# Ledger of designs, part 15: peptides against a protein of PDB entry 8HF1

Target 1, 320 residues: chain A of PDB entry 8HF1
Amino acid sequence: NVMLYATKPTEVMVSFPHQEQVLTVTRLISAEIEKFYVSLDLMNIGVQPIRRSKSLQCLRDPSKKSFVKQLFNDFLYQMKEYGIYAASIAIISLIVEFDIKRRQAETLSVKLMHRTALTLCEKIRHLLVQKLQDMTYDDDDDNVNTEEVIMNFSTPKVQRFLMSLKVSFADKDPKDICCLVFVERRYTCKCIYGLLLNYIQSTPELRNVLTPQFMVGRNNISPDFESVLERKWQKSAIQQFRDGNANLMICSSVLEEGIDVQACNHVFILDPVKTFNMYVQSKGRARTTEAKFVLFTADKEREKTIQQIYQYRKAHNDIA

## One batch from the design tools (peptide; made by RFdiffusion4, then SolubleMPNN)

Design b1_p9_4_s1 (from b1_p9_4, 4 letters changed)
Fold by OpenDDE base, seed 4:
Structure b1_p9_4_s1 (fold): chain B 320 residues (1-320), chain A 9 residues (1-9)
Amino acid sequence: as target 1 above (320 residues)
Amino acid sequence: ELKIEDFEL
């Protein structure tokens, strides 16, 4: 029972221009992934023996080709929704995942599949880093992590989010901050976390103010793929946030899974609010008198978003 | 009321 405490947070809507960043590099990357899917479909991985302990999905895709495609589709989504800078962080997560899967591969064919995916990820990483370096005079990887590069290679939504963080938290006491950032997808948590680490480090007004962490929801698709490392990270991140050692937490559907997060004074919804439950649960974390609940909307979807928020407010008041 | 904040970039 989320007690509907009478303290309604201040609801804020931040508009952003709907700009499709049609960069040549994003088209090249998409085309390379599409070519890879054609090659992946032609790969004979063999039928993996049905081990009784594998999730129902491992039974349906014995080749794990669907999982490889899912990771690249999630990468393409992050590149589109958050920009090239976020994509440069997201691709590292794919490299790590495919290297783990390559090492865990029981067959040469599966090992080769993950090796081919890794080779593509490294090519994508180089294309992204090269594009980030277009704004830098020096070929140093550290030079691509500036506030300017992060802002210029982020989508308008992410730009407005970073500006809203800077305006909200510049030179504040870190103890006065309890911030949640909600995203739709689990892989976005890691991507936005990496982006925020670099942004905070490059922004003097935030460097000693914000300490980010992330929480990844349980993999409903394959609990068996949740590494012991991911579970340890999740437990550690929650504990750091409870202890006040972290004051900004990036979350996906984790609240729906019964992970108890403290009451916060700031809640950002970086992705569209698709459900009434998401609205109520996320807003229900903003429980202080001065609490802010911040939504992001494209200018074209502004009116539709406003109407949806009023419908959710009405439905919430009818249950209260 | 829903507060609207537009950041000019």
Scores: peptide ipSAE 0.278, ipTM 0.847, DockQ to the pose 0.708
Fold by OpenDDE base, seed 2:
Structure b1_p9_4_s1 (fold): chain B 320 residues (1-320), chain A 9 residues (1-9)
Amino acid sequence: as target 1 above (320 residues)
Amino acid sequence: ELKIEDFEL
């Protein structure tokens, strides 16, 4: 029961230019991933033993290859939607995952598959980092984590998001901030978290103001495949946000029913609101006096997005 | 109303 308390947050729409930054590096990376998919399809990994876990509800990835492709497809999405800087962080998550899977591989063929995926991720990481370094004129400053590099290698959406954070929270008391950032995809939470850590650290006005955390929604994948570490991390992150030790929480749109997150004064929706339920649930977290609910839209989609928000408002008022 | 904020870069 999401009590439809009439939260009247100030709804803000931030427009961003629809610029497809067509970088040569992004095309090269996409082409290397496509070549890898062709090679992956040719790999014989053998028949995987069906370990019957008793939990009937887990759609096992029927193919360990499908999972590998999913991770790279999620990476390609992040690179497109958030930019090269975000992609440089996202690729590290793939490296970690494929190294774990390589070490846990029950067969030599599966081990080799994950090793090949890992080698591709290492190559992609080098291409991304090299491109980030191309703007650092000083060969001696290996620090690609400057405000300038982050801003220049982020998509217009992410640029406007970062600017909106800076304008909203510069020199504020950390205790007066309770911010949620909603993203669509699970892996985006970690990517945007890493980006925000570096941005906050490079931005003096935010360094002691914002303390980010992230919460990954439960996979519809078995609680058996959620590492005990991921469950512990989620519990710790939620607790830190409740205790005020973190004041910005990045979460996927699946706020599980029963995550009692305190009333927030800021809610950012970084990805498009696809459903009325997402709109109501996310907006329903902006409950404080003067709460802001911030949406991002491409200029080309502005009118369509406005119309959709008015439809959701009408539907919300008809139910309330 | 929906407040629209445009940032100049």
Scores: peptide ipSAE 0.235, ipTM 0.833, DockQ to the pose 0.676
Fold by OpenDDE base, seed 3:
Structure b1_p9_4_s1 (fold): chain B 320 residues (1-320), chain A 9 residues (1-9)
Amino acid sequence: as target 1 above (320 residues)
Amino acid sequence: ELKIEDFEL
């Protein structure tokens, strides 16, 4: 009986310094969002018709105010967890969403609410871009998308992630790379994708090596509310990754959806592993003989993270 | 210099 030892991936933990870089700009942006919430709570938008979706009693807040607050809260999370550079990309997604909602508004009051949210996003974008430009000494080069600017305005976690990508993939054959990057939140996929596009373009050693894509997991809230655009993007991104036209995939919940993703040689977990299921499923994608499974942890949480991984390993060996 | 501290687990 040759026990086929399932080749377990090499597990790597990368530590990063817990630096609360509290920039003045991040405090200003947070204060402007809190002022906007006070104003939003005072807005009379009337009673909106509760469209009961037939399948799931997802309490759509008929006020649409909770959705506006959710988008800004997700933005604040991305700014805190990934940094100012990532936030400058994340805010564009809010601008696009609020402009769509403004155009689709059935009432003047709802149109005004989305217009006010959009104006705040444009102000936030300007504050972020201005802060990114403060490092360019040359008045003539408006290019905030350099490797240096990306690194300096990213959190220590994102800095270590980008360095780990550079060390892992510099000057490699694109065909030998099958990389997954797991993130917790759906909105982070698009934000980190935009950051990686700019980083890869600014990094000569990666420009012809890495072709990123992103996949947002199906919105469990309703498959019927996935935009035709999002569904087309998901199908195209998966197909490009299957065809080898993309070799790095950023995803939040690909495994819950039964998406047949090829055997990968690298799996990065950018956010903390919160569940045993996430650990097993993400690790289970690192299936090649030399596969690496890379985790990121703050130095302060290192010991706790190690103990949690050992508990997950034990539990996995008891089931497998 | 950002030192990557890779720990094999």
Scores: peptide ipSAE 0.165, ipTM 0.811, DockQ to the pose 0.153
Fold by OpenDDE base, seed 1:
Structure b1_p9_4_s1 (fold): chain B 320 residues (1-320), chain A 9 residues (1-9)
Amino acid sequence: as target 1 above (320 residues)
Amino acid sequence: ELKIEDFEL
């Protein structure tokens, strides 16, 4: 029971300026997705047969349109919260998902719907990549995966997260590092993983220090719909982290389901702490004597975040 | 105590 271990990690709050994305490309992408939603609502794709499993209410949209909208809403969230560099990675996950759904389509109308969504994702990817290339002065260097490009096209939150990783782990022994990074959404795990791979590879002080992995939580969809590949990936990622072959693990809120992760010395909470349970469970993974628990907050939300942390500390001490 | 860190860009 994670609540019984009164771990007293050093709690750190990193502030960042609240910057609304003023980029013309982000406004254009948002407007293209909104136009697509209007067209999607007008698409007649017929009524799909309701599969009998009670738990699949979210997949019971007889039109599968809600799933398409969910993926684009998750993309828009990632673009807003993490920046256009993270969005360029996030859009690839949508492309893969819509191509799978297009191939699995039982009807021509559903196949066309997923094809239209895929075409929009490809357009969005080109707009994002073009904007990332606008900073590469040399027409010959197709490599948008530099430290400079990643930093300039990331939100202030992600910039401070990357700086905090660099300051915390530069030139350290990889064996002394056991780091967790918590994010709210499953798709955020994948895009932050891709961003970290590129950042670590472009940062000499981290290249041989950090080996990232990600853990996607169990789908709220029945275990039967988790691809055998996703389950194999999760087991492999957990095993690599246990064996010390990976020293940084990106997780969604899934540690609630009893995934036995080793005691960590660093825990980063990249997204806002919404619940007392998330605070206690994530903090309860920072179990070493020198453990750090790092939170990120916008300057405008700093006072509210401080008050919330003190309320959670009080509530935790009243139960302990 | 809660340590507050800020990073200059």
Scores: peptide ipSAE 0.228, ipTM 0.833, DockQ to the pose 0.686

Design b1_p9_4_s2 (from b1_p9_4, 4 letters changed)
Fold by OpenDDE base, seed 1:
Structure b1_p9_4_s2 (fold): chain B 320 residues (1-320), chain A 9 residues (1-9)
Amino acid sequence: as target 1 above (320 residues)
Amino acid sequence: ELEIYDFSL
């Protein structure tokens, strides 16, 4: 029971300036997705047979349109919260998913719907990559994966997160590091993982220090719809982290379901702490004597975040 | 510079 271990990690809050992304490209992408939603609502794809599994309410949309909208809404969230560099990685996950769904389409109308979504994703990817290339002065260096490009096209939150990793882990022994990074959404795990791989590779002080992995929590979709590949990946990622072959794990909030992760010395909460349970469970992974629990907050939300953490601390001490 | 608030204070 994670609640019984009164670990007192050092709790740290990192502030970042609240900056709304005022990029013309982000407004253009949002407008293209909104136009696509209007077209998607007008698409007649017929009624799909309701598969009998009770728990799959979200997959019970007889039109599968809700799933398409969910993926684009998750992309829009990632673009807003993490920046256009993270969005350039996030869009690849949508491309892969829509290509799988296009191939699995039982009807021509569903196949066309997923094809239209895929075409929009390819357009969005091109717009994002073009904008990342606008900072590479040299026409010959197609490598948009530099520290400078990553930092300039990331939100202030992600910039402070990357700076916090560099300050915390530069030139350390990789064996002394056991780091968790918590994010709210499953798709955020993948895009932050891709961002971290590129950032670590471009940062000499981290290249041989940090080995990231990600854990996508179990789908609210029946275990039967988790691809054998995703289950193998999760087991492999957990095993690599247990064996010390990976020392940084990106997780969604799904550590609730009893994934036995080792005691960590660093826990980063990249997204806002929304619940007492999330606070207790994530903090309860920072079990070493020198463990750090790091939160990120916008300057405008600092006071509210402080008050919320004090309320959670009080509630935790009243149960302990 | 990182604006760090320590909750242990």
Scores: peptide ipSAE 0.226, ipTM 0.850, DockQ to the pose 0.155
Fold by OpenDDE base, seed 3:
Structure b1_p9_4_s2 (fold): chain B 320 residues (1-320), chain A 9 residues (1-9)
Amino acid sequence: as target 1 above (320 residues)
Amino acid sequence: ELEIYDFSL
């Protein structure tokens, strides 16, 4: 009986320095959002009709104020966890969302609320872009999308992730690459996708090697609220990855939804592994003989993360 | 330089 030892992926952990780079611009942006929250709390937008969606009692805050605060809190998280460059991409998604909500507003008060949020996003975008331009000494080259600018305005975690991609995939055949990148939050997928597009375009060793896509897991919010556009985009992104037209997929919760993703040779976990289920499911996508499973940890959390991964490895070996 | 810990060792 040749026990076919299921070839377990090589499990590695990349450490990154815990640099609290508190830039003046990030403090200014945070303070402007806090001032906006005070103003938002004072806004009278009236009682909004509670549309009970039949299936999930997602407490839609009828005030719509909680949704505005959620988007800015999600932005602040991205700025902190991924850096100013990632934040410059993330803010565009808020601009698009608030412009849609402004146009769809049924009342003047709600329209004004979304307009005020949009004006703040435009100010934040300007502050971020101006800070990215401060490194371009040449007045003539408005190109903030260089490898250098991306690296310098990214957190140490993102820097080590980009370096790990370059080391792993420089000058390789695109056909030999099937890569997954897991992130915790759905909005991070789009932000990291935009960052990777610009990084790959600015990095000659990766430009013809990596073709990224992203997938936002189906919102546990009713399928009825996924825009037709988002559903079409998800189907297209999955199909491109299945057809080999994309070889790097960024995803958050794809594994919980039973999305049949092919066997991958590389799996990157960009955010901390919080659960045993997330560990098993993400590792279970690294199925090729030479598959790599790459984790990222802050130096301060290195020992704790090592012990946690050994516990998960033990528990996984007892079940598998 | 990348600081790497290998769990396979």
Scores: peptide ipSAE 0.634, ipTM 0.959, DockQ to the pose 0.136
Fold by OpenDDE base, seed 5:
Structure b1_p9_4_s2 (fold): chain B 320 residues (1-320), chain A 9 residues (1-9)
Amino acid sequence: as target 1 above (320 residues)
Amino acid sequence: ELEIYDFSL
C-alpha cells in the first residue's frame, strides 16, 4: 500500500509552451489515415468466426476493423503529444503489429485488410523519415537520430522532458540513478523508450549514464494476447531495473497491477496526472532522500494543473 | 530554459 509511506519528494512542475504543431506532414498523415478509414469501412471482411472465449467477445470487433482504427488513433495521439520523431518510432510498432496480424489472418479478406494497413504505415514511415531528413544533409537514415533532430522534431513537452533528464543526470554515476518515467498509454512506453535510446546515444553526457528500459502493464484482458516476446521483455526489463542494470524505466499504470518497483530518486510524469491514485502511486515511488517528483504541464494548463495537484495533496494528507 | 516551479514553495 503506497499510501502508507509519508514520502515527501520535492515536487517540481516543468512548464512547456502549448504548440499546436501545424506541420504539413502531420496534416498529410492525418488525411491519409482518414482516407484509409473510409476505405476500411467499405472493406467487406466477411463474418469472422466468433471465437467462443467469453472474455474476448466484448473486445473483438467481429470485423477486426476497430483494432486497426485503434492503432492508428493511438499513433495520431502519439504524433500529436510527442512529435514527429516519436511518431517515426511509434509507426514501427504498428508495422510490427499489422505484419503479425497479417500472418495470423485466418481469411484472405482479413489478410488484405492488414496488408493495406501495413502499406499505409510504410507510407507514413517514409513521410516521417523524409521530414526528419530535411534537417540532415546526408540521406543516411542514421543521421536522423542526432540530439538536434530529436529535439527539433519533438513536442515542447518532450523537449522539456529531455532537457530535464540532461540537467538531472549529465555525468552522474549510473548507480546513483533510479528513475521512473510514467506515461499514460501502454504503447507510449515503447515509443519513449526508443526515443530515449536514440537521445542517450546521441548525448555524450548521458551515454553510459542512463540505461533505459520499459515495462507495460499486463493486459488484464487475456494473457493470450500478450506475445511471448512481450512477456519475456517485461520480465527481463523488471529484473534489469531491480539489478541496477537499468536505471531508467518507462512505465504506464503498471503499479496498479501489483508490479512492485524499487524506491526511486526521480519520478517523471510525462503525461497529465488524471487520477488521485496515479498521483499517489507514482509519487509514492519517489522514496529516497532528495527524491524528485517531476510533472509536465502546458503553460495554458498550469493553473489548472496546480489546483489539481493541490487537491491531490490535500486529499493525500487527509488520508495519511 | 527550464521553468521549474517547485511545489514546495
Scores: peptide ipSAE 0.046, ipTM 0.721, DockQ to the pose 0.139
Fold by OpenDDE base, seed 4:
Structure b1_p9_4_s2 (fold): chain B 320 residues (1-320), chain A 9 residues (1-9)
Amino acid sequence: as target 1 above (320 residues)
Amino acid sequence: ELEIYDFSL
């Protein structure tokens, strides 16, 4: 009986200080979004005719105001959870989305709504970029993408994540790396991808080592809003990761949707593990010899997180 | 420095 020691990954947790970075700029941005919500609620967009082909969500919100609010709420979440630098990337994704929606607008009122949202996004972008430039002597946009600026304008969680990548992968052979990074939210995948591209490019020890990609889960709320471009990107990103042309993949709940991703030697969980299923599915990707499964926790939540992970480990061992 | 907790210990 060769006990197939199912090589369980080494499970580690990285602690980070719980610092609420209360920057004046974050308060200003939040206040501008709140003012925009008041104006948005007053906008008469009219009742869009219920076209039979529109998703159930388009049936519930014919004005698409809830979708606009969702994007800004996801932006505010990313700014809080990942920092100002991540927010400067996240806002570009909103600009792109609202420009697409503005062009697709069937009515002048809907077109105006998306135009107003775009104007706010550009204002937010300028406020964020100006704040990133506070550390730079030169007004060059390329100068805000340094390792130092990225680190200083990232939350302690993101700082510890980037440090963990540097320690884990500095000067390694890219062929020996198969890394997954799990995040909770769909839009966080794009944000962390953009952050990682800039960080890797600014970090000599990682520039020729890590090639990131991202996967966004299917939009469970509006599969019809998944652009042909997003589906093509997802398919291309998965294929690049399978072919070894990418060695780091940022994922959301995509694994629950039956997207087959290869076995990896590193799995990072950037956001809190909320469920046993998330724990098992993400950990189940760390299947190589000496695989690492890395969690991040705030110091204040350390003991609670430790207890929760031991409960999940026990429950997983009782099923295996 | 990274503060690391190992669950294997």
Scores: peptide ipSAE 0.575, ipTM 0.948, DockQ to the pose 0.153

Design b1_p9_4_s3 (from b1_p9_4 with S3E S8E)
Fold by OpenDDE base, seed 2:
Parts: C-alpha cells; structure tokens; sequence
Structure b1_p9_4_s3 (fold): chain B 320 residues (1-320), chain A 9 residues (1-9)
C-alpha cells in the first residue's frame, strides 16, 4: 500500500484592486436592458401549451420571458464581473441562443419576442465592439483581439488571472501543464474560454503552450433539453483534456458530479469559493507535486476570504 | 508592469 502522500497543494491568494470601471457604455447597456424588460413585460405572448414531458422532474420554467431575462441577467453579470471584452464574447452566445429560439418558435408572438431580444443583442454587440475599437488608433486594424485591448477592457480580477497564467506558463512545455479554471456560472465558461483563446493567440509566450477547453455543467433545469450536441461536446472536451490535447479546462462547478479528471498541477478559482464542498473538490484536483491552488480576491474582501479558507481547512482536517 | 500580489495562504 503506497500511501500516496497527497502532497497538499500550495494555496495562493492573488489580490486585485476593487476598481469599478465606470464606463458610460456599461451604464448605457444596462439601461437598454432595463428598458427592454419593461417592453418584454408588456408583450402578450399568449398561453404557452404545457408540453407534458414524461419526466416529472424538469421544472420547465413555463415563462419563456423568464428565460430571456435570465440570459440578459447572466450577460450583465459577465460584463460586471469580467469586463466589456468578456461581455463582447458573452453577447454572441445570447445572439446564437435567441436565433435558435426564434427559429424554434411555435407562435408568431414568441418569434417576435426572440427577434426583439436578438435586435437588442446586436445593438449591445455594436456598442461593445465600438468601445473596444476606441483604443485602436489605427482605423485600419479592426483587431480588437490584441493583448492590450483584452487587458485594458477586462476587470482587475481577469487582468490578474491572465497575468497569473502568463507568469505561470510562459514558455513551458505543454505536457507539463494540467490546469483547471473554476467559474461559478455556465455562461462564464464560454466567455472566459473565448477570452483565453484570443489572449493566448495574442500572447507569444502562451501561443502553442496553452490549449484551452471548457466544460459546461449539466443544466439541472432541463436535462431533456441538453442537446445531443452539448452532451457530445462535453464528452469530447473531457476526452481532449484526458488525452493531453487540451491542458487547460474551464469548468463551472461540475466536478461535483464525479467527472474523473486527471490530477492537475494548477487550479485557479476565478470566482469566490461559496461552499465547503467547492473548496474541497476543487482543491482535491491539485494533486501533483508542486501543485498550486490559486484564489482571486478583491483587496477589500481579502481578510474575509482568508478567514473563510481557514474555516474550510479546519473543517476539512476535522473530517480527515 | 502590473505586479501580481501573491500571498501564500
């Protein structure tokens, strides 16, 4: 019995300044979404037929309006927590989703609702892209995907995360990297993935070093609506990470469901650790020699975060 | 250069 001494990962806290980027564009976008909610509440979409799915367990949100509001609320969260660059990627996911729902609409009223939402998303996209272009002095290079643009239009948290990746992985052998990035929300996985693709491509030291992938949690709300495509994609993403074809995996809270991922040498927690289980499970993936477990905290929340981590450590040691 | 303030926990 080789007692694999589980080498405890080095736990690191990265502090970031709590700077609310007061951008006029973010206020304008928020105001446009609020105006849209008022208009959405006035829309008569009629009585939607309750499709009896045979699975009693899926609380289908009967309100197609609630789902539209959820997507925009998730977008507003991405914009606030990760910045306008991440928001420019997040809005594309909304565009795709509303276009799918528009095409799948059984009624003209529902089709029009999703069309109106889509029109707002295109307006938001234009406002975001225009703001990203304001830093490109050269009218000719519409390339908003530079390291500089990504950094300047990301929140301090995301800036520190990207810098931590650069410092940790610059010019390393891709085979020596097994990195997990934990985020709270499903939609954050996609926008951070898109951000990382662009950042890695624009950063020579990370180009061909990091190959990101993402994994979206099962939507507890509707396993029946998990497209066969989403399930296939999740399996493919996990397999690529197992095979070493991807060395950075972005996850939303999904390791709770027993996804067997290899031992990692880096675990980044981009969002606040809200539960003891999340702490134990995420930390429990950092199992290699010299593994790092990295937390991000605002300076103002540093002491509170430290106390919370010490409480979780104590609780973990009392169970072990 | 933005410095990363890392602290061991």
Amino acid sequence: as target 1 above (320 residues)
Amino acid sequence: ELEIEESEL
Scores: peptide ipSAE 0.375, ipTM 0.874, DockQ to the pose 0.152
Fold by OpenDDE base, seed 1:
Structure b1_p9_4_s3 (fold): chain B 320 residues (1-320), chain A 9 residues (1-9)
Amino acid sequence: as target 1 above (320 residues)
Amino acid sequence: ELEIEESEL
């Protein structure tokens, strides 16, 4: 029971300027997705066979169109919240998923729907990569994975997060680090993982210090649809983190359901704390001596965030 | 250099 351990981590808030991404490329991408939604609504894919599994109630879009829209809405959220660089990684996950769905399509109309979605993802990927390359002055090294490119094409929130990692962990012994990074959404775990791999590799002070892993919570979708590969990967990632072969774990708020992770010395909350339970569960992982619990807030939301954390702290002390 | 505005809660 995480609530019983009154560990007092140092609670830190990092402020960042609220910048709306006013890039022409983000507006173009959003407009292409909206045009695709109009086209998608007009597509006749027929009635899909209802699979009898009771656990699939949430996947009962008979059109499978809601799932396509969900993935693009998730991508738009990542592009807005984390930036163009993170979006260039996020779009690859959509490409992989739509290619799988295209190959698994039982009808020509569903196959065509996933093919059109895939074609849009490839166009978006090209627009993003082209924009990342606009800063590479040297025509010869197409390497968009530099510290400079990552920082310049990340949101202020992600910039402050990466800087906080650099300041916290530069030239430290890897064995002395046990870090959790909490994000709201499952797909963000993979996106931020890919971003961190590239950032750590491009940052000499972190390259041999941080070894990241990610953990996606169990799908609320039936345990039958969690691929044997995904379950094996999650078990391996958890085991690597327990064995100290990984010292930074990116996880979604779904850690409520019985993943026993070790006591950590750093906990970063990259997304807003929306619930008391998320506050208690995430803070309750910062259990070592001198543990830090770091929150990120936009300047405009700073006062509201402070008040909310104070309310959660009070409520936690009243239950303990 | 980007400064980190940290505040203790």
Scores: peptide ipSAE 0.370, ipTM 0.876, DockQ to the pose 0.151
Fold by OpenDDE base, seed 3:
Structure b1_p9_4_s3 (fold): chain B 320 residues (1-320), chain A 9 residues (1-9)
Amino acid sequence: as target 1 above (320 residues)
Amino acid sequence: ELEIEESEL
């Protein structure tokens, strides 16, 4: 009985310094969003009709106000966790969403609410872009999408992630690369995708080597809230990754949904592993020979992260 | 140069 030892991936931990980006611009943006929340609470938008979803679980449609607050809270999370450069990409997604909601508004009061949110997003975008340009004032090139600008305006976690990609994939054959990047939040997938497109375009050693895609997990809340465009994008992105037309896939919690993704040689966990299921499922995708499973941790959380991974390994060996 | 502190788990 040759026990086929399933080749366990090499598990690697990358540490990063816990530096809170104490920038004046991030404090200003946070204060403007908090002022907007006070104004939003005072807005009379009337009683919103509860759409009964055909699914028997009355998940209350989030109030139009709570949805606006959720998008800004998710933006504040992206800015804190990934930095100003990532925030400059994330804000575009809010602008697009609020413009759609403004056009689809059934009442003048709801239209005005989304217009006010959109005006704040444009102000935030201007503040972010202006801050990115502060490094380019000495060079005649107005291009904020350089490797240097991306690195300097990213959190230490994102800096280490980008460096790990460069070290792992510089000048490699794109056919030999099958990479997954796991993130916690669905909005992070699109934000990190936009950041990676600009980083790869600005890094010669990664040009024509990495072709990123992103996949957002299905909203557990309602498949009816997934836009036809999002579903088409997901199907196209998965197919491109299966066909080898994309070799890096950014995912949020996607493995819980039974998405058949091929065996990968690299799996990056950009955010903290919060569940045993996430650990087993993400690690279970690193199945090729010499596969790497890479975790990112703050130095302050290093010991706690190591202990948590050992507990998950023990629990996994007790079930297997 | 940013150093990457990698440790095998």
Scores: peptide ipSAE 0.374, ipTM 0.873, DockQ to the pose 0.151
Fold by OpenDDE base, seed 4:
Structure b1_p9_4_s3 (fold): chain B 320 residues (1-320), chain A 9 residues (1-9)
Amino acid sequence: as target 1 above (320 residues)
Amino acid sequence: ELEIEESEL
């Protein structure tokens, strides 16, 4: 019995200060979304015909209002967890989605609902971009996509993540890098992807080193709501990562859904490890020699996180 | 400069 000592990855914790970014703009945006929810609840959009697709035991919210609220709640989460810069990328995804839903609207009332949501997203985008421009002293350099702007308008967690990427991968051969970045929410994958594209482009040491991609989990609500474009993107992104044309992949619960990716030398867990399954599956991707498994934790939660990881390690060793 | 506080687990 050659015990394949599966070289256990080096497990590292990166601590970050718990800073509530109490920006006036964040409060204004939250208040505008809350006002919008009150107006949305008053909107009469009528009863939408429940098209019984045979597979959806999931109660389609006949109001479609729950989906609108979900997107704004996911945006508010991203703004809180990743910062204003990430929020400026996240809001574009909402704009695209609400414009699609507006065009696909079967009724004038539903079309108006999505138009009102879209108008709010454009207002939020303007407020975010204006705040990002407050750091550009030169009125002529409209480039809010600098390393400095990205860092200053990111949460401490995202700052430490970007620094960890820079330290880990500066001036390395792209072929020697196989990196996974795990996030909790599907919409965060695209947000962090957009942030990383801009950060890598603004960082000379990474520009020709890291090629990011993202994969989003299957929409558990309905495969019918996945755009043909989204499904095509997922297949293309996974193939690029397998072929080495991308060396950094942002993913959520997609790996739990049986999407197989190669063994990686770096695994970053950007969001809290909430389940034993997430710990085992994500860590199980760091399988190369000298593989690194990196967790991010707030200083206040450090002890609790350490104890949770030790419990997961024990449970994993009892099964293996 | 922001420092990275890494600790091995």
Scores: peptide ipSAE 0.387, ipTM 0.878, DockQ to the pose 0.151

